# Peptides against a protein of PDB entry 5FRP, part 2

Target 1, 225 residues: chain A of PDB entry 5FRP
Amino acid sequence: VEWTESIPQIIATREDISKELNQALAKTFIDSDPRVRRTSVMIFNKVPVTEIWKNITNKAIYTSLLHLAREKHKEVRELCINTMAKFYSNSLNEIERTYQNKEIWEIIDTIPSTLYNLYYINDLNINEQVDSVIFEYLLPFEPDNDKRVHRLLTVLSHFDKKAFTSFFAFNARQIKISFAISKYIDFSKFLNNQESMSSSQGPIVMNKYNQTLQWLASGLSDSTK

## One batch from the design tools (peptide; made by RFdiffusion4, then SolubleMPNN)

Design b2_p17_3_s2
Fold by OpenDDE base, seed 4:
Structure b2_p17_3_s2 (fold): chain B 225 residues (1-225), chain A 17 residues (1-17)
Amino acid sequence: as target 1 above (225 residues)
Amino acid sequence: MEEFKKLVEEIEKKLEE
């Protein structure tokens, strides 16, 4: 743990992180102690993306980072999912594609597919987290249409078949959710009107409101579990 | 853990050179 915690400072101070550091870091990512793995993931959050790309040259580290997305330890997994999504976005924004970094990019370009494949675990908490990081990091709101399309094409260009299927399912779900929210709002407005509530439609709308609410709630993870 | 300490020490030594 302590060793891994020192790595961000070492990376920040010197550009010549030795082959040995990369080898050591590769071991910390697969350490039996979840705290060590957690700290290893945190390097990608604490160190600027440019410095990570410069100093972490062992492809096994990046591969191991991606594998932690399926980690049994919840905290490490959740941290990893956020970290890899953010790292992907930052890399797209700040790192040029060169011949020298091609092998690392080949791994990083699989992050979107890796994330979308997490939906197949069928865990509501994971699904919510993946939803969140997609909107925050993978496909963020971009007012520039060309940039938005370019980002989308970049994300999709490295999808495997399962990721594509998941992507379509995700989008279909979002449409359904959007529709349900719209209906929820409409029903709420109706029910907030006393005349409407007292009408013959009042009980019918109340029922639909409750059904819509229940449907929306059923898609949410129980944060207590 | 001991191997890691040694590695850090080696890295620190290289950083001081």
Scores: peptide ipSAE 0.021, ipTM 0.520, DockQ to the pose 0.010; fails the geometry check
Fold by OpenDDE base, seed 5:
Structure b2_p17_3_s2 (fold): chain B 225 residues (1-225), chain A 17 residues (1-17)
Amino acid sequence: as target 1 above (225 residues)
Amino acid sequence: MEEFKKLVEEIEKKLEE
């Protein structure tokens, strides 16, 4: 009997602890120290997605996570972008949509838009990172057509207008890059053949090769920045 | 829970610095 009477207090205490933790974490995401913000993001990276959804119930934390994608501190931003993309993918795979978690899902469902909107910053490093997380987490390679289509529709279903625009621009750019890479390979093969190189087409292909290489290079970020 | 608690503790420690 006494144990059963203590259960509500224990539950209340646990709820209180959970509430306190959520309140504390909400503050750490907006802390002035980038190390604190980094550590906050790392929670989402290190803790299993199921445990995150169970224990982090304050929607402000998720909103703050998404805001860090535009953080000025490079390390925190980069970590956040990777973390939120991974968290989105893991959530889609492992978390069921319920009435209780609806409000959190409404935030999480904006992650794709948040990421695609980063292209408007016009930062090559950010663009490359967003490209990477799209291929790794948002729209990963999926051989099953139905799963691939379902994932795509899920990602697109919550896009804002700007995200759609970025999506189309991204795809157009990828096509161009793919074409350029294909040409680069073709030109490289041609130039690797001595007979071809010595032909009347040799100088022409060499010029095209150089142009293709320059174009490809121009789209890359400076690794030193 | 345990990993979460450890990370929270780490954050708390950093907040105290």
Scores: peptide ipSAE 0.050, ipTM 0.691, DockQ to the pose 0.013
Fold by OpenDDE base, seed 2:
Structure b2_p17_3_s2 (fold): chain B 225 residues (1-225), chain A 17 residues (1-17)
Amino acid sequence: as target 1 above (225 residues)
Amino acid sequence: MEEFKKLVEEIEKKLEE
């Protein structure tokens, strides 16, 4: 733990990290202690993306980061999912593709596919987290249409078949949720009108309102678990 | 079974068709 915690400072103070340091760091990502693995992931959050790409040259570190997205330890897994999504977005924005960094980019370009494949675990908490990082980091709101399309094409360009399937399912779910929210609002407006609520349609709309609310709630994780 | 998993399975079936 203590050694791994010193790595961000070493990277910030040194122009280049030795091969030996990269090898040692690669071992911390697969350490038996989840605290060591957590601290290893935190390096990608504490060090600027440009310095990571400059100093972390061992491709095994990036591969190991991606594997932690399926880790058994909940806190490390959750941290890893957020970290890899953010790191992907920052890399697209700040890192030029060169001949020298091609092998690392081949790994980083699989991050979107890795994230979309987490939906197959069928865990509600994981699904919500993946939804969140998609909107925040992978496919953020972009008012420029050309930039938005370019980002989308970049994200999709390295999808496997399973990632494409989950992408389409995600979009279909989002449309259904949007429709349900729209109906919830309409029903709420209707029920807030005293004349409408007292009409023959009042009980029918109340039933539909409750069904819509139950459906929306069924898609949300229990915040207490 | 989560609604998302059902949607994925439905899409997978359609793609195999």
Scores: peptide ipSAE 0.000, ipTM 0.279, DockQ to the pose 0.844
Fold by OpenDDE base, seed 3:
Structure b2_p17_3_s2 (fold): chain B 225 residues (1-225), chain A 17 residues (1-17)
Amino acid sequence: as target 1 above (225 residues)
Amino acid sequence: MEEFKKLVEEIEKKLEE
C-alpha cells in the first residue's frame, strides 16, 4: 500500500524532472557561451533520434537548433547545419507522424527550407556545407524511384518561396555540372585514343577539354554562380 | 561549464532511462 502511494509522486517527480530538463536545455541552446551552445547541439548527435523525440518535447529547443544554422560562431554553425540535416533524415526514417508529435514535425519539416535559405548568405563555406548535407542527408542517393520521389516531395512540400528558388538554382547547376562531367569523360576518351588525337579534331577536342576542366574547376568552387 | 557538463550528463542518463 505505501509503495503504491509513492508511485504517483515518483511519476510526478519524473515528469517534473523531464520538464526541468527541457527547460534547462532550452536555456543552454541560447546561452551566450558558444561552448554551451555547441554542447547542446551535440546532444542531438549523441542521442538516438527516437530518444530525442521522446524526451525533448519543448518545441523551443528545436526552433533554437534551427536558428543556430545562422549563428556567427563558425564551429557551432557548422555543427548545427550537419546536425539538423542528419536529424531531419533520421526523423523521416525512424519517427512516425502522430497527433502528439505534430508540433515538433511542423518545425522539423522546415529544416530543408532552413538549409536552402542559407545559400542567400552568400558564404562559400556555408554553400559547400549545404551542398554536402543535401547529398548526404536531405536528398541522398536512392536507387528506388518511388522512395526517391517520395523523399523529394517530402523535402519540397514545406519549402518557402526562397527555398524553391535556391533549389531550382542548385538543380540547374547540378545539371550543368553533370553535362560538363559527361563531356569531360567523352573528351578524355577521345584524347586517350592516339588516332583520334592525330586527327583534325584532336586540337579542337583538346581545347574543349581544357575549357571543360576550367569550367569544372571554377564551378565546383563557385557555388554562388 | 561544470554545471552544464553535469546537466548534460544528467540529461544523457535520463535519456538512457
Scores: peptide ipSAE 0.035, ipTM 0.661, DockQ to the pose 0.013

## One batch from the design tools (peptide; made by RFdiffusion4, then SolubleMPNN)

Design b2_p19_1_s2
Fold by OpenDDE base, seed 5:
Structure b2_p19_1_s2 (fold): chain B 225 residues (1-225), chain A 19 residues (1-19)
Amino acid sequence: as target 1 above (225 residues)
Amino acid sequence: SEFEKREKEWEEKLKELEK
């Protein structure tokens, strides 16, 4: 742990990290101690993306990072999912594609597929986290149409079959959620009107309101877990 | 594994949504 905690400072000095150091770092991602794995993932959060690309040249480190998305330890997994999504976004924004970094990009370009494949685990907590990082990092809000389309094409261009399937399912779900929220708002307005509540439609709308809430809640994870 | 079982169930659900 202590050794891994020193890595951000070493990378920040902009000195070429030796091959041996890269190999040692790669081993920390598969360490039996989850604290070591966590600290290793945190390197990607503490060090600027440009410095990571410059100094971490061992492709095994990036591959190992992606594997932690399916980590059994919840805290490490959650950290990894957020970290890899953010790292992907930062890389797209700040790192140019060159011949020298091509092999690393081949790995980084699989991050979207890696994340979308997590939906197959069918865990509500994981699903919520993946939803969050997709909106925040993979497909962020972009008012410029050309930039938005370019980002979308970049994300989709490296999808495997499973990722495409998840992508379409995700979008379909979002449309349904949006529709449900719209209905919720309409029902809430109706229920806030005393005259409407006293009408024959009052009980019917109340029932629909409850059904809508139940449906929305079923898609949410238990905050206590 | 439990994950493999869940993955199979989810794949089946996704196929139903495509219909």
Scores: peptide ipSAE 0.064, ipTM 0.725, DockQ to the pose 0.146
Fold by OpenDDE base, seed 3:
Structure b2_p19_1_s2 (fold): chain B 225 residues (1-225), chain A 19 residues (1-19)
Amino acid sequence: as target 1 above (225 residues)
Amino acid sequence: SEFEKREKEWEEKLKELEK
């Protein structure tokens, strides 16, 4: 752990990290101690993306990072999911694709698939986290249409079949959520109107309001709702 | 799975948009 904790400083201060150091770092990602794994993941958060790409050249490190997305240890997994999503976004924004870094990009380009595949775990917490990182890092809000489309195409271009399935499902769900939110707003407005609330429709709308809230709160676990 | 069902729904919607 202590050794791994020193790595960010080393990366920040040295322009060239030895092959041996990279190999040693790779081992920390698969260490039996979750604290070691956590510390290893944190390197990607503590070191600028440009320095990571420059100094971490062992493909195994990146592969291992991605593998931790399915880590049994919750804290490590959650950290990893956020880290890889952010790293992906930062890489797209700051790292040029070159011949020298092609092999690393091949791995990094699988991050979207890796994340979308997590939906198949069918865990509500994981789903929520994946949703969050998608909106924050993978497909962030972009007012420029061309940039938005380009990002989308970039993300989709490396999807596996399962990721596509999840992607489509996600988008379908988002439409439903949007609709539900719209209904919620309408119901809320209705309920806040005294005349409307006193009408025969008052109780009906109240019921629908509650149902809508329940559905939204359920995280869309039931497709029949 | 739920996701598969949603996928099918989405695919159908996409097909409609393409018409």
Scores: peptide ipSAE 0.026, ipTM 0.534, DockQ to the pose 0.078; fails the geometry check
Fold by OpenDDE base, seed 1:
Structure b2_p19_1_s2 (fold): chain B 225 residues (1-225), chain A 19 residues (1-19)
Amino acid sequence: as target 1 above (225 residues)
Amino acid sequence: SEFEKREKEWEEKLKELEK
């Protein structure tokens, strides 16, 4: 009987400790020092997703994490984008949707929209990173058609209007890129044939080849910036 | 190094809460 009476006190103490820890952690995400913010983001990378969901219950922490995707500090922003995408994927795979975690899921479900909205910044480096995390974490390769469709529908189900617009634009761009690459290959094959190069079509194909290369290159960020 | 230390401290605190 005595141990039963101690359980509420233990639970209360544990909740209090958890609350204090969550409050302290929440403050680190808004710290003026980017190194502190970076360290806070890294917690989501180093701690298993199941432990994060169990111990981080303050919704403000998750909201702050998502907000850092638009951080001015490049290193923190880039880390945050990768972290939140990975965290989203891991959460979908490992965390069940329950009544107790519903409020957190409401925030986490906005991660895809948050990422797609980054395209509106119109920064080539950010665009490339978003492209990367979409294919790696949001819409990974899945040979099972049903699973692939289910994942896609899950991602799209929480899109805002801007995210949908970006999504369609992104896909249209990918189609164009694929088409351009195909043309590049065809042009390259043509130019590798000496007889073809000496023909009246040679200069025309060369021009198209160069235009295609220029177009492809214009979509890439400068690695030196 | 100090930030790594803080990160480890937070990780440890999170693990302690599971226990």
Scores: peptide ipSAE 0.015, ipTM 0.421, DockQ to the pose 0.011; fails the geometry check
Fold by OpenDDE base, seed 4:
Structure b2_p19_1_s2 (fold): chain B 225 residues (1-225), chain A 19 residues (1-19)
Amino acid sequence: as target 1 above (225 residues)
Amino acid sequence: SEFEKREKEWEEKLKELEK
């Protein structure tokens, strides 16, 4: 743990990291101690993306990072999911594709698929986190239409079949959620009107309101309640 | 694994969400 904690500083101060250091770092991602694995993931948060690409040249490190998205240890997994999504976004924004970094990009380009594949775990906490990082990092708000489309195409261009399935399911779900929220608002407005509540439609709308709430709540994890 | 078990079940559910 202590050794791994020193790595960010080393990367920041040295122009070249030795092969041996890269090999040692690679081992920390598969360490039996979750604290070590966590610390290893944190390197990607503490070190600028440009420095990571420059100094971390062992492709196994990047592969191992992606693997931790399916980590059984909740804290490590959650950290990894956020980290890899952010790293992907930062890489797209700041790192040019060159011949020298092609092999690393081949791994990084799989991050969107890796994230969307997490939906298959059918865990509400994981789903919520994936939803969050998609909107925050993979497909962030972009007012420029061309940039937004290019980002979307970039994300989709490396999808596997499972990721595509999840993507379409996600979008379908979002549409349904949006519709439900809209209805919730409408129902709420209706119920807040005394005249409407006293009408024959009052009980009917109240029932629909409750059903909508139940449906919305069913998609939320206990931790988010 | 627990994840593998869930994946088999959820694959079908995801397809249903697309319908």
Scores: peptide ipSAE 0.069, ipTM 0.733, DockQ to the pose 0.144

Design b2_p19_2_s2
Fold by OpenDDE base, seed 1:
Structure b2_p19_2_s2 (fold): chain B 225 residues (1-225), chain A 19 residues (1-19)
Amino acid sequence: as target 1 above (225 residues)
Amino acid sequence: DKEFEEEIKKLIEKEEEFL
């Protein structure tokens, strides 16, 4: 009888410790030191997604994680973008939607919109990273058509108007890139033929080849910056 | 889990020692 009466106090004490820990962790995400913010983001990379959902119940931690995607500190921002995209993908694969976790899912479901909104910063390094995490984590390669469509619909279901606009712009850009690559290949094949290169079309194709290369290169971030 | 709580506490403590 006395042991059963101590269980609620132990549970309450554990809930209190969990609450205090969540409050302390929430403060680290907004710390002035970028090293502290970095370490806080790394928790989401080191701890299994199931354990994060179980133990991190403070909404402010998840909202703060999403805000770090626009952080001025490059290393923290880049880490955050990769972390939140991976965490979203892992959550979709491993976490069931329940009544108890609904409020956290409402935040996590905004990750795709948060990422697509980064295109409006108009930074080539950020754009390249967002492109990368979209293909790796948000819309991964999936040979099953039903799974691919389901994932796409899930990603799009919580888009804001700006995210939709970015999504359409991104797809339009990918079509243009694909077309440019196809032209590059065709021009390369033409130029590799000595008879074709010596023809009246040779200089014209060479010019188009160079223009295509310049266009493709302009879409890439400077790796030296 | 206790292990998770201990890991997070250690991370927080390490961050506080660097501050």
Scores: peptide ipSAE 0.066, ipTM 0.697, DockQ to the pose 0.013
Fold by OpenDDE base, seed 4:
Structure b2_p19_2_s2 (fold): chain B 225 residues (1-225), chain A 19 residues (1-19)
Amino acid sequence: as target 1 above (225 residues)
Amino acid sequence: DKEFEEEIKKLIEKEEEFL
């Protein structure tokens, strides 16, 4: 009897400690120091997804994480983009949708839209990073067709109009890149053949090769920046 | 839960010490 009566107090005390911790953590995400914000984001990388969902109950933390994707500080932004994409993927794989976690899921389900909306910044480095995390975490390679389709539908189901537009633009760009790479390979093979180079087509193919290279290079971020 | 809380507290404290 006495033990049972102590359980509510222990639970209440734990809830209070958890609440205080969540409040403290929420403040770190909006700290003026980028180092503090970075450390806050790293929690989502270091702690298992199941433990995050269990212990981080303050919605403001998740909202703040998503906002950091547009942060001015490059390192924090880049970390955040990778972190939220990975967290989204892990959540889809490991976290069941329940009544209790519905409100957090409503935020997490906006991660794909948040990421695709970053294309509107029109920054090459951001675009490359978004491309990377989409491939790695949002729409990863999945050999099972049903799982792949289900994942795609899940990602698309919460898109805003802007995200859909970016999604179509991304896919159109990927098709163009794939085509350009294919041409590059074909032109390279042609140019490696001396007999082909000495032909009347040699100069024409060389010109097309250079144009293809220039186009491919223009779409890549400057690695020196 | 306690281990998680302690880990997060340590992360917060470590960051505060670094500032």
Scores: peptide ipSAE 0.059, ipTM 0.691, DockQ to the pose 0.013
Fold by OpenDDE base, seed 5:
Structure b2_p19_2_s2 (fold): chain B 225 residues (1-225), chain A 19 residues (1-19)
Amino acid sequence: as target 1 above (225 residues)
Amino acid sequence: DKEFEEEIKKLIEKEEEFL
């Protein structure tokens, strides 16, 4: 009997503790110290997605996480971009859509738009990072056509107009890159053959090879910055 | 739940050390 009477108090105390923890965590995401913000983002990397959804119930935390994608501090921003993309993918794979979590899903479903909108910053490092997380987390390689289409439709279904524009621009760029890589390989094979290189086409192919290499190199961020 | 709570506590403690 006494144990049963303590259960509501323990549950209430746990709910209160959970609420307090959520409120405290919400503050850390908006802290003035980038180290605190970084540590806060790292929680989403250390804790399983299922436990995040279970324990983080304050919407402000998720909203604040998404805002850090445009954070001034480079390290925090980069961490946040990777974290939110991974969290989105894991959520799609592991979290069921329910009435109870609907409001959190409404925020999480904006992650693709949030990421694609970063292309408008016109920063090469950000662009490369966004490219990377798209291939790794948002639109990963999926051999099953139905799953691949379903994922694509899910991602696109919550796009704003700007995200759609960025998506099409990205795809157009990827086609060009893929074509350039294919040509680079073909030219490299040609030039590795001494008979081909000594032919009248040798100098022409060498020139095209160099142009292709320069084009590919220009699309890479300066890793030294 | 406990691991999450511990991580949050550590985060709060770190925040308090930097304030």
Scores: peptide ipSAE 0.082, ipTM 0.709, DockQ to the pose 0.013
Fold by OpenDDE base, seed 2:
Structure b2_p19_2_s2 (fold): chain B 225 residues (1-225), chain A 19 residues (1-19)
Amino acid sequence: as target 1 above (225 residues)
Amino acid sequence: DKEFEEEIKKLIEKEEEFL
């Protein structure tokens, strides 16, 4: 009887400890010391995604994590961008959508839009990092067509207008670069064949090859600005 | 934000004129 009466107090104490922990953690994400903010972000890297979703119930923590993607401190920002992209991918793979976690999912589902909106900062280092995390975590290579399409639709479903415009622009650029690389390879193969190079088409293909190289070089140089 | 959108549009347009 006495043991059964202690169980509600233990549960209440655990809920109180969990609430206090969430309140304390929420403060660390907005701490003035970048080392404290860095340590807070690292929790999302060190703790399994299932344990994060179970123990971190305060929405403000997830919102604060997303805000750190635009913070002034470069190291914390870079860590946050990688962390939130990885956390998004892991959440899609391991966390079921329930009524109880709906409000957290509403925040997590904005991660792709948050990342694509970083392109508007027009910083080369940020752009390269966003490209990297998109390839690694948001839209990884998936050989199964249905899974690949489903992931793409999931990522796009919560885009704001700016993120969608950014996605379209970068996708269009990637298609054009891919096409130019394909042409470069074809022209290179043609020119490496001695019989083809000695043909009447040899000089024409050489000119197209040089134009393609100049275009690729210009596109790469503009990506470094 | 608008400046970047315009810059990206210009990049796309330049690439379309080449292709």
Scores: peptide ipSAE 0.006, ipTM 0.335, DockQ to the pose 0.124

